# Designs tried in a protein design run: peptides against a protein of PDB entry 5YCA. Part 33

Target 1, 132 residues: chain A of PDB entry 5YCA
Amino acid sequence: RSLPAERNPLYKDDTLDHTPLIPKCRAQVIEFPDGPATFVRLKCTNPESKVPHFLMRMAKDSSISATSMFRSAFPKATQEEEDLEMRWIRDNLNPIEDKRVAGLWVPPADALALAKDYSMTPFINALLEASS

## One batch from the design tools (peptide)

Design b1_p25_2 (made by RFdiffusion4)
Fold by OpenDDE base, seed 1:
Structure b1_p25_2 (fold): chain B 132 residues (1-132), chain A 25 residues (1-25)
Amino acid sequence: as target 1 above (132 residues)
Amino acid sequence: SEEELTTLDEEAEDEYMDHLFANHH
């Protein structure tokens, strides 16, 4: 496994208290053909580029978009690097298949494992604890 | 850092949501 060399400077400190981030999360109901689903999202802005990314959780089962995490953590990653990481996740973690949404989604425990690898632990903790 | 976190901007939200979800619903 080889992660991209450059990481979003937003995630420079993996030991921050996540509690202040909880109220920054927002819930949204999205309508799908088979019915509504609630998502929780956290807007994360790269302090250098000022480009925002949204970390995403399905409210019902707390699955997290690994794709959103990767893209936020590694804003300069190539498609090949993303594909490599997504394959690694499929091979080593327990991704959830959901035809309603794009990207690769993982259960909370796997999300926290990825968060450690990406130095995003406070953000994922906040996202998981936020109300829906 | 907390300073780099903002409330959801409607335009950014819509763009991101479309990217993640519009392809499937």
Scores: peptide ipSAE 0.030, ipTM 0.644, DockQ to the pose 0.308
Fold by OpenDDE base, seed 2:
Structure b1_p25_2 (fold): chain B 132 residues (1-132), chain A 25 residues (1-25)
Amino acid sequence: as target 1 above (132 residues)
Amino acid sequence: SEEELTTLDEEAEDEYMDHLFANHH
């Protein structure tokens, strides 16, 4: 598949130790019509633009927002490029349908596969290991 | 790198959460 040409310089090194990132994660309880759910989030700031994005995990089943990963990794991506990648994920991975939240969410193994493609492995490992 | 990760920013958090949770599938 084709990914956007320009990547967030935050993700220049996919081999970094993830353990220092674990305590930077934060848990948050979100209220939904059917009850509360806990999310774990990691704030990632583009060092050039200074624009933050939050990587998101559902605490209960460790599902991770692929949409948040893509938007953080590719700050200059078009909506068309995002749509194409989300379609690829639907066709090739195992996304989870959750009517309560926007975006495309994937299980941990798929998130790590995407993280390798996006050069985000340390960040996703930290997000998965963080407490809720 | 690690220095580019910051503490919670309430404003940025709210904007992001609105994006993630305002639209239902």
Scores: peptide ipSAE 0.028, ipTM 0.633, DockQ to the pose 0.360; fails the geometry check
Fold by OpenDDE base, seed 3:
Structure b1_p25_2 (fold): chain B 132 residues (1-132), chain A 25 residues (1-25)
Amino acid sequence: as target 1 above (132 residues)
Amino acid sequence: SEEELTTLDEEAEDEYMDHLFANHH
């Protein structure tokens, strides 16, 4: 597959220590028609544009929003490029369809695979290890 | 929705991210 050419400079080094990012995560309880669910969020600010994106984890099963990862990693991507990547994820990984939330969500192992592709490994590790 | 979740924590700390970009090779 072909990923967008420009990547968020926040992710220039995939080998950074993730532990300082863990306390930066925040848990939030969201009310849904079928009951409450807890999410964990990590604010990732593009150092050039100063535009933040929030990486998202479901506390219950540790599913990660691949959509949020992509949007953070590739801030100049078109909707068509996003759709192409989401189709690739659907065809090659094990995404979860959750009727309560938008975007494409993937299990932890798939999230880490995407993190390697997007150079986001420290951020996804921190998000997965944060308390809820 | 995902959009709602990504807007509720606008005050989340980003000091570490800024430091990483500014000081890391």
Scores: peptide ipSAE 0.030, ipTM 0.587, DockQ to the pose 0.038
Fold by OpenDDE base, seed 4:
Structure b1_p25_2 (fold): chain B 132 residues (1-132), chain A 25 residues (1-25)
Amino acid sequence: as target 1 above (132 residues)
Amino acid sequence: SEEELTTLDEEAEDEYMDHLFANHH
């Protein structure tokens, strides 16, 4: 598949130690019609544009928003490019359908596969290891 | 890197979360 040409400069080095990022994560309880659920989030700011994006994990099953990853990694991507990538994820990975939340969510192993493709490995490792 | 991770912005966070979790179903 073809990913967008321009990537967020925040992800220039995929080999960084993720440990310092763990305490940057935050847990949040969100109320839904069927009850509360806890999410873990990591605020990632593009060092050039100063635009923040939040990487998101469901605390209970550790599923991660692939949509949030893509939007953070490729801030100049078109909607068409996003749609193509989301379709690729549906066809090649194991996305989880949750009617309560928007976007496409994937299990931890798939998130790490995407992280490698997007050069986000330290950030996803930190997000997965953070407490809730 | 760690230096590009700013402190928690509650307002921006809430807005972002609303976008991710707001469903009309």
Scores: peptide ipSAE 0.028, ipTM 0.632, DockQ to the pose 0.308

Design b1_p25_2_s1 (made by RFdiffusion4, then SolubleMPNN; from b1_p25_2, 10 letters changed)
Fold by OpenDDE base, seed 5:
Structure b1_p25_2_s1 (fold): chain B 132 residues (1-132), chain A 25 residues (1-25)
Amino acid sequence: as target 1 above (132 residues)
Amino acid sequence: SEEELKKLEEEAEKEYYDFLYAKLK
């Protein structure tokens, strides 16, 4: 597959210590028809454009939004590029089907695989380790 | 500016809630 050429400068170093990011995560209880569910989010701001994105985790099973990861990592990506990547994820990883939420969500192992590809490892590790 | 940053934050918040509620509306 081919990923977009330009990446968010926030993710220039994939080897940074993730622990300082853990307390920056925030948990929120969301009410759904079938009951409450907790989500954890981490605000990631592009240091050049100042555009923020929230990375999102379902607290219970630690599923992470691959869509939000892609949009944060590749701020100048076209819709076609996003569609191609989401199709690749469907074909090669193990996305979950959750009727309650939008976007493509993946289990922790897949999220970390994507994080490596997108140079987001510290941020995804922090999101996964944050308390709910 | 502070106003521009606030607008960007609001857009990010909207995107966040769209992910969580779009299918329920």
Scores: peptide ipSAE 0.365, ipTM 0.811, DockQ to the pose 0.854
Fold by OpenDDE base, seed 4:
Structure b1_p25_2_s1 (fold): chain B 132 residues (1-132), chain A 25 residues (1-25)
Amino acid sequence: as target 1 above (132 residues)
Amino acid sequence: SEEELKKLEEEAEKEYYDFLYAKLK
C-alpha cells in the first residue's frame, strides 16, 4: 500500500519513551442509548501547524480508532488516500464494527501495527496504558 | 494567535464528538 508522503512532524521519532504521555490522557464517560461507555483520548498537536487531533480508545476492550490515527499522522492526506488505507485495514487487519461510533476501530495489536507504520508507537502505547 | 488556537481546539473537539455520536444522529 501507499501511505501519504507528508507525515505529522510530531511523529518524527518512533522510539521515544511513552511514559510521559500517559498522564496526558483523559477518560470520559459517554451516554449511549444502550448505556454508558468510557473512552480515553490523547490530544496530539502538530508542532508546526499547531493543529490538534484526538487519538481515541474504548476503555472496555481497548479498541482504538484507526481513522483518528491516520488523520493525525497524515494531516494533508486526501479523502481518497484515507479511503484506500481504511480498505487496506479492512482487508489485512481485524477491525471491529460498533454501531455507536464512527470511523474504523481496531484491537490493540492492530493499533500497534498501524502505529509502527505511522511512526506513532509512543502515543499508542501511552493511550493503551492510561487508566480509565 | 490565541483566537486561532481556540478555533482549532473547537474543531478538534467537534471531530472527537462526531466520532462518538455520528451514528446516533
Scores: peptide ipSAE 0.251, ipTM 0.770, DockQ to the pose 0.898
Fold by OpenDDE base, seed 3:
Structure b1_p25_2_s1 (fold): chain B 132 residues (1-132), chain A 25 residues (1-25)
Amino acid sequence: as target 1 above (132 residues)
Amino acid sequence: SEEELKKLEEEAEKEYYDFLYAKLK
């Protein structure tokens, strides 16, 4: 598949130690019709544009928002490029279904596979290891 | 600027909650 040409310079090095990012994560309890659910999020700021995005994890099953990963990794991507990648994820990975949340969410193993593709491994590792 | 950063944070927060509630009617 083809990914967008320009990547967020925050993710220039996929081999960095993730442990300093763990304390930067924040947990939040959200109320839904069927009860509360906890989410963990990590604010990721593009060092050049200063535009922030939140990477998101559902605490209970550690599902990660693939959509948030893509948008953070590729700040200049078109909607068409995003749609194509989301279709690829549906066809090749194991996205979950959850009526409460928007976007495409994937289990931890898939999130780490995407993280490698997007050069986001330290950030996804930190998000997965953060307490809730 | 501080004002610019505030707006960017608000937009990021909005996107965050859109992911959580967009499917709810």
Scores: peptide ipSAE 0.280, ipTM 0.781, DockQ to the pose 0.888
Fold by OpenDDE base, seed 1:
Structure b1_p25_2_s1 (fold): chain B 132 residues (1-132), chain A 25 residues (1-25)
Amino acid sequence: as target 1 above (132 residues)
Amino acid sequence: SEEELKKLEEEAEKEYYDFLYAKLK
């Protein structure tokens, strides 16, 4: 696979302490036809462009939106690049199917694998450890 | 600008909810 050339400068250091990010996460209950579900989100702002993106986690099983990760990590990615990466995830990881939500969602272990590839480890660790 | 930042945040919020509700539309 080929990841986009330019990465969000927010993720320049993958080794930073994640604990300060934990209290920045926010939980929200969302109503669906089959009942309520809690999501945890973390606002990540590109320090250069000032464009924010929310990283998203399903609280119950800690599934994380790989799509949200990709879009945050690669602000100038083309649709073709996103499609390519999502196909790679389908072929190589263990995405879940949830008809309630859009995008491609993956379990925690896969999210951390992607985080390493995208240099987002502190942010994903924080998102996973945040209370709901 | 502050106005632009607000717009960007609103767009981020919209994208967040689109992820959550897109398949329900």
Scores: peptide ipSAE 0.322, ipTM 0.799, DockQ to the pose 0.904

Design b1_p25_2_s2 (made by RFdiffusion4, then SolubleMPNN; from b1_p25_2, 12 letters changed)
Fold by OpenDDE base, seed 3:
Structure b1_p25_2_s2 (fold): chain B 132 residues (1-132), chain A 25 residues (1-25)
Amino acid sequence: as target 1 above (132 residues)
Amino acid sequence: SAEELKKLEEEAEKEYYDFLYEKLK
């Protein structure tokens, strides 16, 4: 597949140690009609544009928002490019369905696969290891 | 470097984390 040409400079090095990012994650309990659910988030700021994006994990099953990953990694991507990638994820990975949350969510193994593709491995490792 | 990344993320923490309206429904 073809990914957008320009990537967030924050992700220039996929081999960085993720440990310093773990304490940067924040847990939050959100109330839903069927009960509370805890999410873990990591604020990732583009060093050039200063625009933040929030990487998100559902604490219980460690599902990661693929949509948040894509938007953070490719800040200049078109809606068409995003749609194509989300379709690829549906066809090639194992996304989950949850009516409570927006975007496309994937299990940890798939998130790490995407992280490699997007050069976001340290950030996704930190998000997965953070406490809730 | 990892140290530079840490500094960048610490600066980002100064702002409010408003992810709910963007990612949840």
Scores: peptide ipSAE 0.023, ipTM 0.525, DockQ to the pose 0.152
Fold by OpenDDE base, seed 1:
Structure b1_p25_2_s2 (fold): chain B 132 residues (1-132), chain A 25 residues (1-25)
Amino acid sequence: as target 1 above (132 residues)
Amino acid sequence: SAEELKKLEEEAEKEYYDFLYEKLK
């Protein structure tokens, strides 16, 4: 597959210690028709553009929004590039189906695989380890 | 560096954490 050429400079170093990011995560309870669900989110600001993105995790099963990861990692990606990547994820990984949420969500192992591809490993590790 | 990242994220936390409602249905 082909990933977008330009990546968010926030993710220039995939080897950074993730522990300082853990307390930066925030949990929020969202009400759905079938009951409440807790989400954990991590605010990630592009150091050049100063545009923030939120990485998101479902607290209960630790599913992570691949869409949020992609959009944060590749701020100049086209819709076509996003569509191609989402199709690749569907074909090669194990995305979950949850009609309550938008975007494509994946289990922790898949999220970490994507994190490696997007150079986001510290951020996804922190998001996964954060309390809810 | 780790310190640079920490500082960047601390600065980002000064802003209100708005939930991305667009991610939910």
Scores: peptide ipSAE 0.022, ipTM 0.526, DockQ to the pose 0.147
Fold by OpenDDE base, seed 5:
Structure b1_p25_2_s2 (fold): chain B 132 residues (1-132), chain A 25 residues (1-25)
Amino acid sequence: as target 1 above (132 residues)
Amino acid sequence: SAEELKKLEEEAEKEYYDFLYEKLK
């Protein structure tokens, strides 16, 4: 597959030590019709545009939003490029269906696979290791 | 500016909640 050409400069080094990012994560309890659920989020700011995005994990099963990963990694991607990547994820990985939330969510192993492709490994490792 | 960055942060947080609750509408 092909990914967008321009990537967020925040992710220029995929070998970065992730441990300093762990305490930057924040847990939030969100109320849903069937009860509360905890999410862990990591704020990621594009150093050039200064636009932040939140990477998101569902605390209980550690599923991660692939949609938010893509949007953070590729700030100039078209909607068509996003749609193509989400289709690729559906066809090649193991996305989780959760009617409570928007976007495409994937299990930890798939998130790390995407992180490698997007050069986001330190950030996803930190998000996965953060407490809730 | 710092104020502009704060506004961007607030907007990003709003988008976060909108993202989570979109399917509940």
Scores: peptide ipSAE 0.021, ipTM 0.496, DockQ to the pose 0.922
Fold by OpenDDE base, seed 2:
Structure b1_p25_2_s2 (fold): chain B 132 residues (1-132), chain A 25 residues (1-25)
Amino acid sequence: as target 1 above (132 residues)
Amino acid sequence: SAEELKKLEEEAEKEYYDFLYEKLK
């Protein structure tokens, strides 16, 4: 597959120590029609544009929003490029379906695979390790 | 500027809530 040409400079180094990012994660209880659910999110700011994006994890099963990852990693991506990647994820990984939330969510192993592709490994490790 | 960053953060938060609430399946 072909990923967008330009990546968020925040992710220039995939070998960073993830541990300092753990305390930057925040747990949040969100009310849904069928009851509350806890999410963990990590604010990721593009150092050039100063635009933040939030990486998101469902606390209960540790599913991570691939959509949030893609949007953070590729700030100049077109909707067509996003759709193409989400289709690839659907065809090649193991996304879950949750009617309560938008986007494409994947289990931890798939999230880490994507993190390698997007050069986001430290950030996803931190998000997965953070308490809820 | 700090003002611009605040606006960007608010926009990001809005996107977050839109993602969770307004785009329910």
Scores: peptide ipSAE 0.022, ipTM 0.488, DockQ to the pose 0.705

Design b1_p25_2_s3 (made by RFdiffusion4, then SolubleMPNN; from b1_p25_2, 12 letters changed)
Fold by OpenDDE base, seed 4:
Structure b1_p25_2_s3 (fold): chain B 132 residues (1-132), chain A 25 residues (1-25)
Amino acid sequence: as target 1 above (132 residues)
Amino acid sequence: SAEELEKLEEEAEKEYLDFLYEKLK
């Protein structure tokens, strides 16, 4: 597959220590029709454009929003490029279906696979290790 | 609240960005 050419400079180095990011994560309880659910969020700001994106984890099953990862990693991606990547994820990984939330969500192992592709490993490790 | 969370996240992000700036410099 082909990923967008320009990547968020926040993710220049995939080998950075993730532990300083763990306490930067924040838990949030969101009310849904079937009851409350807790999410863990990590704010990631493009250091050049100053545009923030929130990486999202469902606390209960540790599912990660692949959509949030993609949008954070590739700030100049087109909708067509996003759609192509989401289709690839559906065809090659194990996304979950949750009518309560927007975007495409994947289990932890798949999130880490995507993180490697997007050079986001420290951020996803921190998001997964953060308490809820 | 969402506003309180946003403020906390902004502070956290700024701190880490400073760290990354030094590491990637």
Scores: peptide ipSAE 0.026, ipTM 0.534, DockQ to the pose 0.037
Fold by OpenDDE base, seed 1:
Structure b1_p25_2_s3 (fold): chain B 132 residues (1-132), chain A 25 residues (1-25)
Amino acid sequence: as target 1 above (132 residues)
Amino acid sequence: SAEELEKLEEEAEKEYLDFLYEKLK
């Protein structure tokens, strides 16, 4: 598959220590028709553009929003590029269908695979280890 | 509150950016 050419400079080093990011995560309870659900969010700001993006995890099953990852990693990507990547994820990984939330969500193992592709491993590790 | 969360997020991000800059030196 083809990923966008330009990546968020925040993710230039995939080997950074993730532990300082763990306490930076924040839990948020959202009410749904079937009850409350807790999400963990990590604010990630592009150091050049100063535009923030939030990486998101469902606290209970640790599902990660692949959409949030992609948009954070590739802020200049076209909608077509995003659609192609989401299709690739559907075809090659194990996305979870949850109509309560927007975007494409994947289990932790898939999230880490994507993190490697997007050079976001420290951020996803922190997001997964954060308490809720 | 949402406002408190936003402030905490901003502070957390600033701290991490500082960390990154130190590691990149």
Scores: peptide ipSAE 0.024, ipTM 0.524, DockQ to the pose 0.036; fails the geometry check
Fold by OpenDDE base, seed 2:
Structure b1_p25_2_s3 (fold): chain B 132 residues (1-132), chain A 25 residues (1-25)
Amino acid sequence: as target 1 above (132 residues)
Amino acid sequence: SAEELEKLEEEAEKEYLDFLYEKLK
């Protein structure tokens, strides 16, 4: 598959220690029609543009928003490029359909696979290990 | 600037909230 050419410079090194990122994650309880659910989020700021994005995890099953990952990793991606990647994820990984939230969510193993592709491994590891 | 960063953070927060609330299915 083809990923966008330009990547967020925040993710220049996929081998960085993720431990310092763990305490930067924040848990948040969100109210839904069927009851409350806890999410964990990590603010990721593009060091060049200063534009922040939030990586998101469902606390209970550790599902990660692939959409949030893509948007953070590829700040100049077109909607078409995003759509193509989301389609690839649907066809090749194991996304979870959750009617409560938008975007495409994937289990931890798939999130880590995407993290490798996007050079986001430290950030996804931190997000997965953070307390909820 | 600090003001610009605050605005960007607010926009990011809005995006987050839109993602979770306004995009409910």
Scores: peptide ipSAE 0.025, ipTM 0.518, DockQ to the pose 0.729
Fold by OpenDDE base, seed 5:
Structure b1_p25_2_s3 (fold): chain B 132 residues (1-132), chain A 25 residues (1-25)
Amino acid sequence: as target 1 above (132 residues)
Amino acid sequence: SAEELEKLEEEAEKEYLDFLYEKLK
């Protein structure tokens, strides 16, 4: 696969300590037809454009939105590039199906694999370790 | 500006909520 050429400057160093990011995560209860579900979110602001994105985790099973990861990591990606990456994830990782939410969601191990590819490891580690 | 950043954050949060409530197509 081929990832977009330009990456969010926020993710320039994949080796930084993730612990300062943990308290920046926030839990939110969302109401669905079948009952409430808690999500954990981490606001990630592009230091150049100042545009924020939220990385998202389902609190209970720790599934993480790969779609949100991609959009945060590659702010200038085309829809075609996103579609290509989402297809790659479907073919090579283990995405889950949840009809309640949009986007492509993956289990923690897959999220960390993507994080390495996108240079987002500290942020995904923090998101996974945050309380709900 | 700080005000512009706040608006962007509010918009991002709105998009977050919209994202969660949208059904898969």
Scores: peptide ipSAE 0.024, ipTM 0.526, DockQ to the pose 0.722

Design b1_p25_2_s4 (made by RFdiffusion4, then SolubleMPNN; from b1_p25_2, 14 letters changed)
Fold by OpenDDE base, seed 3:
Order: sequence, then structure tokens, then C-alpha cells
Structure b1_p25_2_s4 (fold): chain B 132 residues (1-132), chain A 25 residues (1-25)
Amino acid sequence: as target 1 above (132 residues)
Amino acid sequence: SAAELEALEKAAEQEYYDFLYKNLK
């Protein structure tokens, strides 16, 4: 596969310590027809454009929104590039199916694999380790 | 500007909830 050429400068260094990001995560209970579910989110702001995105985790099973990861990592990605990546994820990883939420969600191991590809490892580690 | 930053924050919040709105009560 091919990823977009330009990446969010927030993710310029994939080797940074993730622990300072943990307390920046926030948990929120969302009410669905079948009951409440907790989500954890981490605000990620592009330091140049100042455009923020929230990375998202389902607290219960630690599923991560791959779509939000992609959109945060690649601010100038085309829809075609996103579609291509989401298809790749479907074909090569283990996305979960949840009718309650939008986008493509993946289990923790897959999220970390994507994080390596997107240079987001500290942020995904923090999101996964945050309390809910 | 502050207003522009606020707009970006609001947009981010909206995007967040757009991911969750499908079957919200």
C-alpha cells in the first residue's frame, strides 16, 4: 500500500515517551439505545495548522478508531487515499464491526501496527493506557 | 485569531461526535 506523502508534523518523532500524554486523555460515557458505553479520547493538534483531531478508543475492548488516526496523521490526504487505506485495513488487519459508531475501528494490536506506520506510537500507547 | 482557533476546536468536537452519533439516545 501507499500512504499519503505529507504527515502531520505532530508525529515527527515516533520514539517519544508516551507517558506525558496519558493524563491528557479524557473518558466520556455515551448513551446508546442498548446502554451506556465509555470512550476515551485524546486531542491531537497539528502544531503548524492548529487543526485538532480527537483520537478515540472504546474503553471496554480498547478498539481504536483507525479512521481518526488516519485523518489526524495525514491532513492533506485525499478521499481516495483514505478509502485505499481503509480497504487495506479491512484486508490485512482485524477491524471490528460496531453498528453504533462510524468509521473503521481496530483492536489494540492493529492500532499499534497502524501507529507504527503513521508514526503515532506514543499517542496510541497513551490512548490505550489511559484510565476509563 | 482566537475566534479561528475556537472554530477549529468546535469542528474537532463535532467530528468526534459524528463518529458516535449513529445510534446515540
Scores: peptide ipSAE 0.561, ipTM 0.873, DockQ to the pose 0.696
Fold by OpenDDE base, seed 5:
Structure b1_p25_2_s4 (fold): chain B 132 residues (1-132), chain A 25 residues (1-25)
Amino acid sequence: as target 1 above (132 residues)
Amino acid sequence: SAAELEALEKAAEQEYYDFLYKNLK
């Protein structure tokens, strides 16, 4: 597959220690018709453009928004590029279907695979290890 | 500017809730 050429400079080094990011995560309880669910989010700010983006995890099963990862990693991606990547994820990974939320969500192992591809492993590790 | 940064933060918050509002109670 072909990923966008320009990546968020926040993710220039995929090998950095993730532990300082853990306390930056925040948990929030969201009320749905079938009951409450907790989400964990991590604010990631592009150091050049100053545009922030929240990475998101469902606390209970640790599903992570792949759509949010992609948009954070590739700030200049076209809608077509996003659509192609989301189709690739559907065809090659194991996304979940949760009608309560928008976008494409994936289990932890898939999120880490994407994180490697997008060079954002420390951020996904922190999001996965944060308390809820 | 501070105002521009606040606007960006609000936009990020809105995007976050757009992912979750789909079936909010």
Scores: peptide ipSAE 0.558, ipTM 0.872, DockQ to the pose 0.638
Fold by OpenDDE base, seed 1:
Structure b1_p25_2_s4 (fold): chain B 132 residues (1-132), chain A 25 residues (1-25)
Amino acid sequence: as target 1 above (132 residues)
Amino acid sequence: SAAELEALEKAAEQEYYDFLYKNLK
């Protein structure tokens, strides 16, 4: 497995306390054809480029968008690099299929495994602990 | 600038909804 060379400097320290990030999360009810679903999102801004990305959680089962994590962690990644990582996730983790949403979503344990790989642990912990 | 930041925020919002929009009511 080969991750992109350049990582978002926001994630320079994977050991930070996540609790201050919890109140920064926001919940939103989204209306789908089969009914409403609540999502929790956390805005993560690259301190150098100032480019923000939202990390995303499905509130009910705490599934996390692996795609959003990857794009936030590796802002200069190519589509090929993203595709390779998503394939790795499919082969090595336990992604879920949800036809209502785009991208690859993973359960909490897998999200935390990815967070460790991407140096995003505080942010994913906060996202998982946030109220909905 | 403030205008540039606003544009980036809007882009982030759009990306967020791109994950969800395809099957919204």
Scores: peptide ipSAE 0.557, ipTM 0.871, DockQ to the pose 0.661
Fold by OpenDDE base, seed 4:
Structure b1_p25_2_s4 (fold): chain B 132 residues (1-132), chain A 25 residues (1-25)
Amino acid sequence: as target 1 above (132 residues)
Amino acid sequence: SAAELEALEKAAEQEYYDFLYKNLK
């Protein structure tokens, strides 16, 4: 697969300690027709453009929004590039199907694999470790 | 500017809820 050429400068160093990011995460209970579900989010701001994106985790099973990861990592990606990556994820990883939410969601191990590809490891580690 | 930053924050919030809102009770 071919990832977009330009990456969010927030993710220039994939080896940083993630622990300072843990308290930056926030949990929220969302009421769905079939009952409540808790989500954890982490605001990630591009230090140059100042454009923020929220990374998202389903608290219960720790599924992570791959779509939000991609959009944060690649701020100038086209819809076609996003679609291509989401298809790759469907074909090569283990995304879940949850009709309650939009976008493509993946289990923790897959999220960390994507994080390595997108240079987002500290942020995904923090999101996964945050309390809900 | 402050107004521009606020707009960006609101856009991020909206994007977040776009993932969840369609099936909110």
Scores: peptide ipSAE 0.562, ipTM 0.872, DockQ to the pose 0.646

